# Peptides against a protein of PDB entry 4M9S, part 34

Target 1, 135 residues: chain A of PDB entry 4M9S
Amino acid sequence: SRGLVGVECITPYSYKSLAMALQRCVEVLSDEDRSALAFAVVMPPGVDIPVKLWSCVIPVDICSNEEEQLDDEVADRLKRLSKRGALLSGKRMPVLTFKIDHIIHMFLKHVVDAQTIANGISILEQRLLEIGNNN

## One batch from the design tools (peptide; aimed at target 1 S35 V112)

Design b1_p24_7 (made by RFdiffusion4)
Pose (drawn by RFdiffusion4):
Structure b1_p24_7 (pose): chain A 126 residues (1-60, 70-135), chain P 24 residues (1-24)
Amino acid sequence: SRGLVGVECITPYSYKSLAMALQRCVEVLSDEDRSALAFAVVMPPGVDIPVKLWSCVIPVLDDEVADRLKRLSKRGALLSGKRMPVLTFKIDHIIHMFLKHVVDAQTIANGISILEQRLLEIGNNN
Amino acid sequence: EEELKEITETAREGLEENLEKLKE
């Protein structure tokens, strides 16, 4: 209910809070990977979820979502790969409350909608 | 596709603005 700023203190670390640190990991990022990351907010954290359940909210056969999610986990270790039972990724929690009070307030609602939308279109495949 | 581009651009700009706030 306040993000990482709820716990920021003087610590042996050079950063007042972990968000100030993560700031850079996002700044060095490929402009688009900045995009895919900026959107993975609207995902469930600590939950393993498929490439297609990701192809819905991440921008551009759609494995390209996976490629971005791979660079994203290799660079700053921001996501998480889990090869089988099915090629799936995962957003950890700190790497989430970073994005909550950091990603543009609108883009949160837009991801929520673009998803409930593309979810419903997989509902129409049947 | 045009809407998605606009959303993507807004997301990038908004993210940059919030990263600048963290820097300040």

Design b1_p24_7_s1 (made by RFdiffusion4, then SolubleMPNN; from b1_p24_7, 11 letters changed)
Fold by OpenDDE base, seed 5:
Structure b1_p24_7_s1 (fold): chain B 135 residues (1-135), chain A 24 residues (1-24)
Amino acid sequence: as target 1 above (135 residues)
Amino acid sequence: SKREQEIVEQANRGLKENLEKLKK
């Protein structure tokens, strides 16, 4: 099942119309890109997040456990999302980062299922602890 | 690099703060 569920949103008209447009954009995504977008709900809106940290929460099945391959795969997904209008904003310099804006984040909070949100929180929290303990 | 480290640290702070908000 998709991590995004169609939920009626009670918001101002302008937001509702934007939400409808965003839903159309989400519907044309691949399953893996849509999953990545769903987990973006656990990221702080308006903050430039390095790919390394995105890799902590975005589920990726890679051929090896090499960090470079993981980051590359995650970066590719995020780049595709950034090309889908206002879903994500990417920066190449000084380092490759991606940011979710407040409007998109608010949209995701309404349409991403509770279990996906809970899983994302749990995974991210665990990964951050591991990184903190190993560095 | 130093700049990369600063960005990571800032992001980490933001992530942790946001997680606390989501837990409410």
Scores: peptide ipSAE 0.611, ipTM 0.935, DockQ to the pose 0.031
OpenDDE base, seeds 1, 2, 3, 4: peptide ipSAE 0.607, 0.607, 0.607, 0.606; ipTM 0.935, 0.935, 0.935, 0.934

Design b1_p24_7_s2 (made by RFdiffusion4, then SolubleMPNN; from b1_p24_7, 10 letters changed)
Fold by OpenDDE base, seed 4:
Structure b1_p24_7_s2 (fold): chain B 135 residues (1-135), chain A 24 residues (1-24)
Amino acid sequence: as target 1 above (135 residues)
Amino acid sequence: KEEEKKIVEQALEGLKKNLEELKK
């Protein structure tokens, strides 16, 4: 299974209260938005990532195979996540990018299934290889 | 487009480095 099926926040860090708040936030997300958030764990924290690269790992099941439509769907999901405050930070100029914070990233590393993380890494590596070969 | 290209390149570099760290 992909994404966040169950949320159990186990952290030794001093931000226990924040982790609990984040857990509540995750619980009210839709399944597709939770999946998008789960795969954000493979992104480097603190880096502005363009939507094109987010689309390499964010699963889109109900959309056309057209690349433009896939990017739009991914962007919509990321926008919803960014509107929930601390989950993601969106930047529209000069180009649309999204960034995961270090603290949020640490949270995800504890709550996202190891298999999901491994799968996300594999997918991203493969997509990056394809991009590298085409450029 | 030039600025977009720069942002993509920077992001790609970050992604590659992060993947190396995650594999440890």
Scores: peptide ipSAE 0.597, ipTM 0.932, DockQ to the pose 0.031
OpenDDE base, seeds 1, 2, 3, 5: peptide ipSAE 0.595, 0.594, 0.590, 0.594; ipTM 0.932, 0.931, 0.929, 0.932

Design b1_p24_7_s3 (made by RFdiffusion4, then SolubleMPNN; from b1_p24_7, 14 letters changed)
Fold by OpenDDE base, seed 4:
Structure b1_p24_7_s3 (fold): chain B 135 residues (1-135), chain A 24 residues (1-24)
Amino acid sequence: as target 1 above (135 residues)
Amino acid sequence: SAEEERIRRQALEGLRRNLEELRA
C-alpha cells in the first residue's frame, strides 16, 4: 500500500510538506465540511465507523424525522471529505463506513482546539446514551 | 445483519479506547 505522501491534494495553494498539504486542503473546505472534519478527531484512527455512529458527532442543521435522511446528509459530507486526498476513506461493503487514517488523526489532534474536542466527546456520549435508552 | 452488528461493535470498542486516550 502507498503512503499518504503519495496522495494528491487538490488545492490552489502550493505546499512543501504533508502537513502543509493537509492544511491547504482544510482551508478550501466549506464551513460545514471543515466542522465535520474537526469532529472526526473523536473517531478512532484506522477503524471503519458506520455512518450511524458518525451522525452522533457530525453537526447537522437540517432537521428530519427520517433517520436515513440524516444519515444521507452525514454521508454526503463524509463522501466529500473522502474525495479530498487522505482526509477520509469510505467503504460501501459490507456496510457504508468511513475511516480516518492515523496520520490524519494526529494532524487533527494538533490543529483542532481543545474545546471542540471536549464538545465532540460530550455530544457523542450523550447521543449514544439516548440511542441506548431508545433501544 | 450480523456483519453490520460486528462492525458496529468493533467501532464502539474503538471509540471507547479513543475517548480514553483523548482524555489522558
Scores: peptide ipSAE 0.674, ipTM 0.947, DockQ to the pose 0.032
OpenDDE base, seeds 1, 2, 3, 5: peptide ipSAE 0.669, 0.671, 0.668, 0.670; ipTM 0.948, 0.948, 0.948, 0.948

Design b1_p24_7_s4 (made by RFdiffusion4, then SolubleMPNN; from b1_p24_7, 12 letters changed)
Fold by OpenDDE base, seed 1:
Structure b1_p24_7_s4 (fold): chain B 135 residues (1-135), chain A 24 residues (1-24)
Amino acid sequence: as target 1 above (135 residues)
Amino acid sequence: SEELERITRQALEGLRKKLAELKA
């Protein structure tokens, strides 16, 4: 299966102006949505990324082995994030994708734990290898 | 499906570059 077992991440830093607003947005997120946002730090900013690839790094609690359900859950989390401030930008057409911008990505680089970043890199590398081998 | 494939390829390229940057 793709992704990680659910983890919790805390943002320990405060910023001025826009960054403070972003911090407030993060503080009111649910634990699972905040974790999803944290792992977005390993994504390249400014790139429209299909849900399938997001699911390679977004942590989820596995209730079944159905890949379709996994993608749907990830999509729901990303959709919620896209409706809170400028955390993510979603597109429905031509295909469902989500994008993190440079400002948000820069914010995440300063507040996400190093261990979370390392875990995200590890799992993403593994999943990308699997995708490559299945082609 | 062709559009999805194109977007996926572009995203994968971006991801690989990002991973390389993070590990440098």
Scores: peptide ipSAE 0.475, ipTM 0.905, DockQ to the pose 0.032
OpenDDE base, seeds 2, 3, 4, 5: peptide ipSAE 0.450, 0.445, 0.454, 0.457; ipTM 0.898, 0.896, 0.900, 0.902

Design b1_p24_8 (made by RFdiffusion4; failed a check: the pose's geometry)
Pose (drawn by RFdiffusion4):
Structure b1_p24_8 (pose): chain A 126 residues (1-60, 70-135), chain P 24 residues (1-24)
Amino acid sequence: SRGLVGVECITPYSYKSLAMALQRCVEVLSDEDRSALAFAVVMPPGVDIPVKLWSCVIPVLDDEVADRLKRLSKRGALLSGKRMPVLTFKIDHIIHMFLKHVVDAQTIANGISILEQRLLEIGNNN
Amino acid sequence: EAEEETEEALEKVRELLKEAVEKS
């Protein structure tokens, strides 16, 4: 209910809070990977979820979502790969409350809607 | 002062992420 700023203190670390650190990992990022990351906010954290359940919210056969989610986990270790039972990724929690009070307030609602939308279109496949 | 400096750092990230969203 306040993000990583709820716990920021003087620590043996050079950063007042972990968010100030993560700031850079996002700054060095490919402009689009900045995009895919900026959107993975609206995902469930600590939950393993498929490439297609991702192809819904991440921008651009759609494995390209996976490629971005791979660079994203290789570069700052921001995401997480889990090869089988099915090619799936995962957003950890700290790497989430970073994005919550950091990603543009609108883009949160837009991801929520673009998803409930593309979810519903997989509802129409049947 | 520490809270303000952290908010400024986060606003910089917000601006970068907003620009990245707008490019897409």

Design b1_p24_8_s1 (made by RFdiffusion4, then SolubleMPNN; from b1_p24_8, 11 letters changed; failed a check: the pose's geometry)
Amino acid sequence: SRREEIEAAMERTRKLLAEAVAKS

Design b1_p24_8_s2 (made by RFdiffusion4, then SolubleMPNN; from b1_p24_8, 12 letters changed; failed a check: the pose's geometry)
Amino acid sequence: SRRREIEEVLARTRELLRQAIEKS

Design b1_p24_8_s3 (made by RFdiffusion4, then SolubleMPNN; from b1_p24_8, 12 letters changed; failed a check: the pose's geometry)
Amino acid sequence: DRRREIEAALERTRRLLSAAVAKS

Design b1_p24_8_s4 (made by RFdiffusion4, then SolubleMPNN; from b1_p24_8, 12 letters changed; failed a check: the pose's geometry)
Amino acid sequence: SRRREIEEVLERTRRLLAEAVARS

## One batch from the design tools (peptide; aimed at target 1 E27 H110)

Design b1_p25_1 (made by RFdiffusion4)
Pose (drawn by RFdiffusion4):
Structure b1_p25_1 (pose): chain A 126 residues (1-60, 70-135), chain P 25 residues (1-25)
Amino acid sequence: SRGLVGVECITPYSYKSLAMALQRCVEVLSDEDRSALAFAVVMPPGVDIPVKLWSCVIPVLDDEVADRLKRLSKRGALLSGKRMPVLTFKIDHIIHMFLKHVVDAQTIANGISILEQRLLEIGNNN
Amino acid sequence: EKEELEELNEEALEGLEEKLEELEE
């Protein structure tokens, strides 16, 4: 209910809070990977979820979502790969409340909608 | 649809940059 700023303090660390640190990991990022990351906010954290359940909110056969999610986990270790039972990724929690009070307030609602939308279109496949 | 998605991506990137600048302050 306030993000990482709820716990920022003087610590042996050079950063007042972990968000100030993560700031850079996002700054060095490929412009588009900045995009895929900026959107993975509207994902369930600590939950393993498939490439297609990701192809819905991440921008551009759609494995390209996976490629971005791979660079994203290799560069700053921001996501998480888990090879089988099915090629799936995962957003950890700190790497989430970073994005919550950091990603543009609108883009949160837009990801929520683009998803409930593309979810419903997989509902129409049947 | 494509134009809307481009616009949303631009807005998301701009908003992210604004928030990153706030963390520098």

Design b1_p25_1_s1 (made by RFdiffusion4, then SolubleMPNN; from b1_p25_1, 14 letters changed)
Fold by OpenDDE base, seed 2:
Formats: structure tokens, C-alpha cells, sequence
Structure b1_p25_1_s1 (fold): chain B 135 residues (1-135), chain A 25 residues (1-25)
């Protein structure tokens, strides 16, 4: 699995069953969706993040160079994640946003490899600078 | 709608900055 350390991980959860359930949820994801979930670790937990910002960190290999199409592809992935357990919570109005819960975020911090986290941070920082300069 | 979006983005950015600082530590 891209970006994930392994099949089994040590989590700070008091109940191993919860961690195992989350791991199982991750294992059944497609490679693309799992990658998207991995990069969700760079997002602040409990905050509604607009798709535009998600698109800054979620890798998309096959899409048009148009920003709108990129956002649509990212949105589709995030929507799929939101339908699987409590991985993400989506809101459509007033703008399409997705939120990662604290529990899921904490889980990801333990199962996502350090390099993926570092890359996600770097990518996001770079994109935020670009957005800030273009405003 | 644009103003609402800007507000959401602003709040998100604030959270991102704090989160990134924590992840780097």
C-alpha cells in the first residue's frame, strides 16, 4: 500500500479492535483511494477543508490540466472515502468540503510513513505559497 | 457565495498552518 508502513501497526488506541477495523478499511481501498487517504494526514483534524485545498496534496496521475477537472477527480476520491466508515465527512453546501476526524487523523499519523508525511507537507506548503502569491 | 468560500478557506488555512507546525515537530 502506497504511503502506508504495513499491514499491522501500533496505534495509541485503547482498543485493538478499533485499530484493526481501521486497518481493514484501509486494506480494502483501491491504490488511488488509499493514496488519497494517506495524504489526508497533512490536513488539520476537525476542520472542513474545501476541495481546492485537498487538490493541492492529493496526487492525481490521469486527469486534464484543467483545475476544475482536477478538483472533480479529487472530489470523487474523497466522496468514496466518506462513504467508507468514518474516514471523512463531506459537506456540499455552501462549498464542497471534507473533514478528517481526530481519531482517523491520529491513526494515519501512525500508519503513514514519515516520507509520505514529509512530502505531503512540502507539497502543501509550496501550493499554499503559490495560492498566496496569486491572490 | 464567494465570500462564504473565502471564509471557509481562511479558516482552513489557519488550521493548516497550525497542523503543519505540529507535523514538523
Amino acid sequence: as target 1 above (135 residues)
Amino acid sequence: EEEKEKEIVKKALEGLRKSLEKLKS
Scores: peptide ipSAE 0.410, ipTM 0.886, DockQ to the pose 0.031
OpenDDE base, seeds 1, 3, 4, 5: peptide ipSAE 0.405, 0.399, 0.405, 0.406; ipTM 0.885, 0.882, 0.885, 0.886

Design b1_p25_1_s2 (made by RFdiffusion4, then SolubleMPNN; from b1_p25_1, 11 letters changed)
Fold by OpenDDE base, seed 1:
Structure b1_p25_1_s2 (fold): chain B 135 residues (1-135), chain A 25 residues (1-25)
Amino acid sequence: as target 1 above (135 residues)
Amino acid sequence: EEEERRKLVEQALEGLKKSLEELKK
């Protein structure tokens, strides 16, 4: 019912087994979806984040610069991730949001390279600054 | 919907800032 939300790794064996399972899930993703998942590491775990904020960090190279199209493309990627096990949890109401679980987030912190994390942070900070200035 | 989205964004910002600070360490 709760997917990985209710999972607690209290033993080294459980953690290792879970990490192996998650790694397999990541390996079968497309390059684009895997990249999107990598940048999810910069989001706070356990928080329902609206797609608009996700679009600040998820790289998109196919769609136009139109904000609506950008959000739609990001949403599609996140939806695919949510269907791959419990990588993300999507919610449609009250608004479309996605949440990364603590366990998944912890996994990503170990497997995502430092440069990608740094880039994600930098991009997000820049976009948030821009959003703040427009308000 | 827009107002609700804005509210959710604001609620998420505090957690986001904390997360970013933790990742910078």
Scores: peptide ipSAE 0.325, ipTM 0.864, DockQ to the pose 0.034
OpenDDE base, seeds 2, 3, 4, 5: peptide ipSAE 0.324, 0.320, 0.320, 0.323; ipTM 0.864, 0.861, 0.862, 0.864; seed 2 fails the geometry check

Design b1_p25_1_s3 (made by RFdiffusion4, then SolubleMPNN; from b1_p25_1, 10 letters changed)
Fold by OpenDDE base, seed 5:
Structure b1_p25_1_s3 (fold): chain B 135 residues (1-135), chain A 25 residues (1-25)
Amino acid sequence: as target 1 above (135 residues)
Amino acid sequence: EKEEEEKLVQRALEGLDESLKKLKE
């Protein structure tokens, strides 16, 4: 299992209509889904990203080390996020992908802690190196 | 399907490089 410390998103724009709407969406999430959303900030906005890459940054506390199970768990979390507002956009064909919109990405960039962002980047880079070396 | 996935991964990696640079700023 890959355990990462979850982080809550706090917005300084609580009185703006868009921020308020997004905050409400975030508040109804489980702790695990909220953490996943926070780490989504490291992904490039507007790009269809396959689950394989999402699995490099999305924290999974309770899961086997098997790649298939990890991807399934990550996919489930991303699916839940895609069903709540406009947090993520899922595409099933030809390959299952998820995309973060520019507006959501901008929101996350302002509300996610800088250290969390840095950690997410570091973890992603490390995982990508591992994947590249094992091909 | 695997080939399409690989293409999508490569495209995502290209965008990721630029995005990560901006986040480190």
Scores: peptide ipSAE 0.488, ipTM 0.907, DockQ to the pose 0.032
OpenDDE base, seeds 1, 2, 3, 4: peptide ipSAE 0.487, 0.483, 0.486, 0.486; ipTM 0.905, 0.905, 0.905, 0.906

Design b1_p25_1_s4 (made by RFdiffusion4, then SolubleMPNN; from b1_p25_1, 15 letters changed)
Fold by OpenDDE base, seed 5:
Structure b1_p25_1_s4 (fold): chain B 135 residues (1-135), chain A 25 residues (1-25)
Amino acid sequence: as target 1 above (135 residues)
Amino acid sequence: SEEERQKIVQQALEGLDKSLQALKE
């Protein structure tokens, strides 16, 4: 699921210009990239998140069961999002990370479906628990 | 370096805990 409310996102976002730009960006995304953007709402804004942790919440429908391949697919999606202006900020060194801005995060909280947010939280919590047990 | 990676992961995990808590409230 894309996790965004409606075909046209109606938001009380006070920054009209940014909201319009974001709406345009969302509309031209593929379903997979739009879904990835929706689940970005569960990430803490302003924090550089390694791809490994992004892969805990970004849904992958058809991909190799190899962990490295999953990370590569997630990275590709996040890279595409980072090329769409202020959606994400990518950093290659020292490790590949992506960061969501506070303003974008606030926007997503308004336009992402509540069920999608809940699902993302549940998935992330489960994966973090697994990571903790495997450490 | 491995140390830098671990630091970044730790910071991310700490941020995630706070964010998840905030989203549940």
Scores: peptide ipSAE 0.431, ipTM 0.897, DockQ to the pose 0.030
OpenDDE base, seeds 1, 2, 3, 4: peptide ipSAE 0.423, 0.422, 0.417, 0.422; ipTM 0.896, 0.895, 0.892, 0.896

Design b1_p25_2 (made by RFdiffusion4)
Pose (drawn by RFdiffusion4):
Structure b1_p25_2 (pose): chain A 126 residues (1-60, 70-135), chain P 25 residues (1-25)
Amino acid sequence: SRGLVGVECITPYSYKSLAMALQRCVEVLSDEDRSALAFAVVMPPGVDIPVKLWSCVIPVLDDEVADRLKRLSKRGALLSGKRMPVLTFKIDHIIHMFLKHVVDAQTIANGISILEQRLLEIGNNN
Amino acid sequence: EEEEAEEALEKVRELLKEAVEKAEE
């Protein structure tokens, strides 16, 4: 209910809070990977979820979502790969409350909608 | 220190907003 700023303090670390650190990991990022990361906010954290359940909210055969999610986990270790039972990714929690009070307030609502939308279109496949 | 932290977050917000707008185009 306040993000990482709820716990920022003088610590042996050079950063007042972990968000100031993560700031850079996002700054060095490929412009698009900045995009895919900026959207993975609207995902469930600590939950393993498939490439297609991702192809819905991440921008551009759609494995390209996976390629981005791979660079994203290799560069700053921001996501998480888990090869089988099915090629799936996962967003951890700190790497989430970073994005919550950091990603543009509107893009949160837009990801919520673009998803409930593309979810419903997989509802129409049947 | 708290204000510096807020400014750092706002800088990231601006970069992420630009990246979202570019992706939408």

Design b1_p25_2_s1 (made by RFdiffusion4, then SolubleMPNN; from b1_p25_2, 12 letters changed)
Fold by OpenDDE base, seed 5:
Structure b1_p25_2_s1 (fold): chain B 135 residues (1-135), chain A 25 residues (1-25)
Amino acid sequence: as target 1 above (135 residues)
Amino acid sequence: SLKELEQALERTRKLLAEAVAKAAA
């Protein structure tokens, strides 16, 4: 997986306490981590997703021919996000996974632009099919 | 639209579930 190009998000919940708190968390992220967070919207909330599958949609600014290296980079980004409030929840056992919570997902659904969401979902589906066909 | 997003997420849910199961196994 090569990844996607980063995008920008705008929130319509300027006066909501939750949105303000989340916005503060988003603002202190690096550009690449913020982009990764944006594409997390294409994942179903409340589901523990293996890093391999996250790598299907998480943007990678610098690509590598080594899939393992890409997964490691994605894992690092997701780990950083998991340390920023409640953006993501990570599990190390039995398999390394990350989960987006419903409240964060709801926030992202309203702040990530529609085209980015559509593209992310399309790419996810395509790559999942490719993985399935290779098995 | 928001509705389209939710519909699209539902359409990919089964594929994702299968992939999750395989990746976690």
Scores: peptide ipSAE 0.323, ipTM 0.841, DockQ to the pose 0.034
OpenDDE base, seeds 1, 2, 3, 4: peptide ipSAE 0.321, 0.319, 0.318, 0.209; ipTM 0.840, 0.838, 0.837, 0.707

Design b1_p25_2_s2 (made by RFdiffusion4, then SolubleMPNN; from b1_p25_2, 12 letters changed)
Fold by OpenDDE base, seed 5:
Structure b1_p25_2_s2 (fold): chain B 135 residues (1-135), chain A 25 residues (1-25)
Amino acid sequence: as target 1 above (135 residues)
Amino acid sequence: SMEELRAALERTRRLLAEAVAKALA
């Protein structure tokens, strides 16, 4: 398995109608997709990010422990999110990437547990540094 | 705090920018 364990979200409804609309979208997600969405908050908004880098923070439990399946599983989750209320925006060409919009990011910043966000950022930084050092 | 999170995001953004560039190359 890869990614982060444990997600806590609290909806303050600070945006009223916006929060309500987004909350409804979130409520119908599977647990796995909600978890993926929560950790999307650690990514900078407005940036097209390759799936490989998303896999650094999206929690995925792979039963077979096949690392080669990690990116595919992450991509599937992100694709589902992109189809549900445009929570993410995906691009297939030239490279498969996903982007979180500013408005969604702002929402997540207020509904995802602060410690979860902090931990996610820390893990992302560590993994990015590792990737950089392996080049 | 929210400010700390914001600062952390900015730091991560710099690291991510490099990683993104490499991954898209």
Scores: peptide ipSAE 0.308, ipTM 0.827, DockQ to the pose 0.034
OpenDDE base, seeds 1, 2, 3, 4: peptide ipSAE 0.178, 0.307, 0.304, 0.303; ipTM 0.720, 0.825, 0.822, 0.826

Design b1_p25_2_s3 (made by RFdiffusion4, then SolubleMPNN; from b1_p25_2, 10 letters changed)
Fold by OpenDDE base, seed 2:
Structure b1_p25_2_s3 (fold): chain B 135 residues (1-135), chain A 25 residues (1-25)
Amino acid sequence: as target 1 above (135 residues)
Amino acid sequence: MREELEAALARTRELLAKAVEKALE
């Protein structure tokens, strides 16, 4: 599946420049981190999302199925993304959360494959419903 | 298709809002 696609930006120069910069940032990411970033598009921009909820959509297949380990792996990926500047913003208190900026979100909406977005939304909704039913 | 995705994203925002509140309690 295609996580991110190349898109020609014909918007204002400032946006074009930003888009180019973001594209370069995406290109230097590992495959795993790039995948995580792609799925970040399903999160609402400007909202501090707990890692537990990020784990509902960020794919992790290497570590154990234990929830704690899954959250840790997701957190590590998100932390790496946050170190790339404006991609994500982390907050430790009161709980570890990450937030996607509006600009980054807008960028991702245009460059992430539509099917990937749709799948991510579906997965997130399913997991949220499961969490809701278990509470 | 894009409109459908936007609508879907809007729905997820509502679900997430509730989940976030619970997770932060």
Scores: peptide ipSAE 0.493, ipTM 0.904, DockQ to the pose 0.034
OpenDDE base, seeds 1, 3, 4, 5: peptide ipSAE 0.492, 0.491, 0.487, 0.490; ipTM 0.906, 0.905, 0.904, 0.905; seed 4 fails the geometry check

Design b1_p25_2_s4 (made by RFdiffusion4, then SolubleMPNN; from b1_p25_2, 12 letters changed)
Fold by OpenDDE base, seed 4:
Structure b1_p25_2_s4 (fold): chain B 135 residues (1-135), chain A 25 residues (1-25)
Amino acid sequence: as target 1 above (135 residues)
Amino acid sequence: SLAEVQAALERTRRLLAEAVEKALA
């Protein structure tokens, strides 16, 4: 499966307990939400990212191909993640955005599958280019 | 490697910056 790797790894955290807590937090997520969180690693931490751009990297397996429905599904997933404390922070105004915390981002860089990260980056770049060309 | 990943992420940050600005405008 794509997303997080269940292998113990060395984290940059000074306190092992924090890493353990985050690991447990991730483990209790649904597969879909965990996958969404994994791909969140490709976003810059501390930046409010519009849902439209999140939809460029968040995988949606069961959803309509309509753009509007895609964004809604992505938003729902991100909203659920935002309820998990420091994982994500949502902002409704002026535009619905979500932000990944620096600490969470740093954690994800170490625990998300390297190929997943690489693929996510590639996909993001491609889709950003497409958006840029269309606008 | 982690260093390569970090470098790639920094690249995406730059690419994303313009898109974010446009999306928020």
Scores: peptide ipSAE 0.315, ipTM 0.842, DockQ to the pose 0.035
OpenDDE base, seeds 1, 2, 3, 5: peptide ipSAE 0.314, 0.311, 0.310, 0.315; ipTM 0.842, 0.840, 0.838, 0.842

Design b1_p25_3_s1 (made by RFdiffusion4, then SolubleMPNN; its pose is not in this set)
Fold by OpenDDE base, seed 2:
Structure b1_p25_3_s1 (fold): chain B 135 residues (1-135), chain A 25 residues (1-25)
Amino acid sequence: as target 1 above (135 residues)
Amino acid sequence: EEKRLEEEREKKRLAELEEKMAASL
């Protein structure tokens, strides 16, 4: 998977300007943080998503397999992304959540690699089914 | 052309997933 790819925008100028600004933000990210941002494309925009759900799709290469440490690592990545302007918005109370804005989500739909999207959808759908069956 | 079709398929899958998540959250 290629993660995020710079794409020439054929939309109105205002969107082109936004896309350029976002692309600059993406370029300075680490590979791990850029990958996490790519998988945010499968999240519904405008919704506060618990870290537990983010951890279903965000790949973690270098950490413990323990769930507690996994969630902490994912949260750290999302926190870094939230400090990059409008990429994500975090809430700490009552539960730690992160939200992707509709505009950012639209951007990601255009620039995220198709295989990355496919993988993220498949993983998340499976996990949601498992959660639904257990409740 | 094949790449374009794949992208459109994934966009539809995304929409369906978002609907499912909205109902569950």
Scores: peptide ipSAE 0.411, ipTM 0.863, DockQ to the pose 0.028
OpenDDE base, seeds 1, 3, 4, 5: peptide ipSAE 0.391, 0.365, 0.163, 0.364; ipTM 0.848, 0.838, 0.749, 0.837

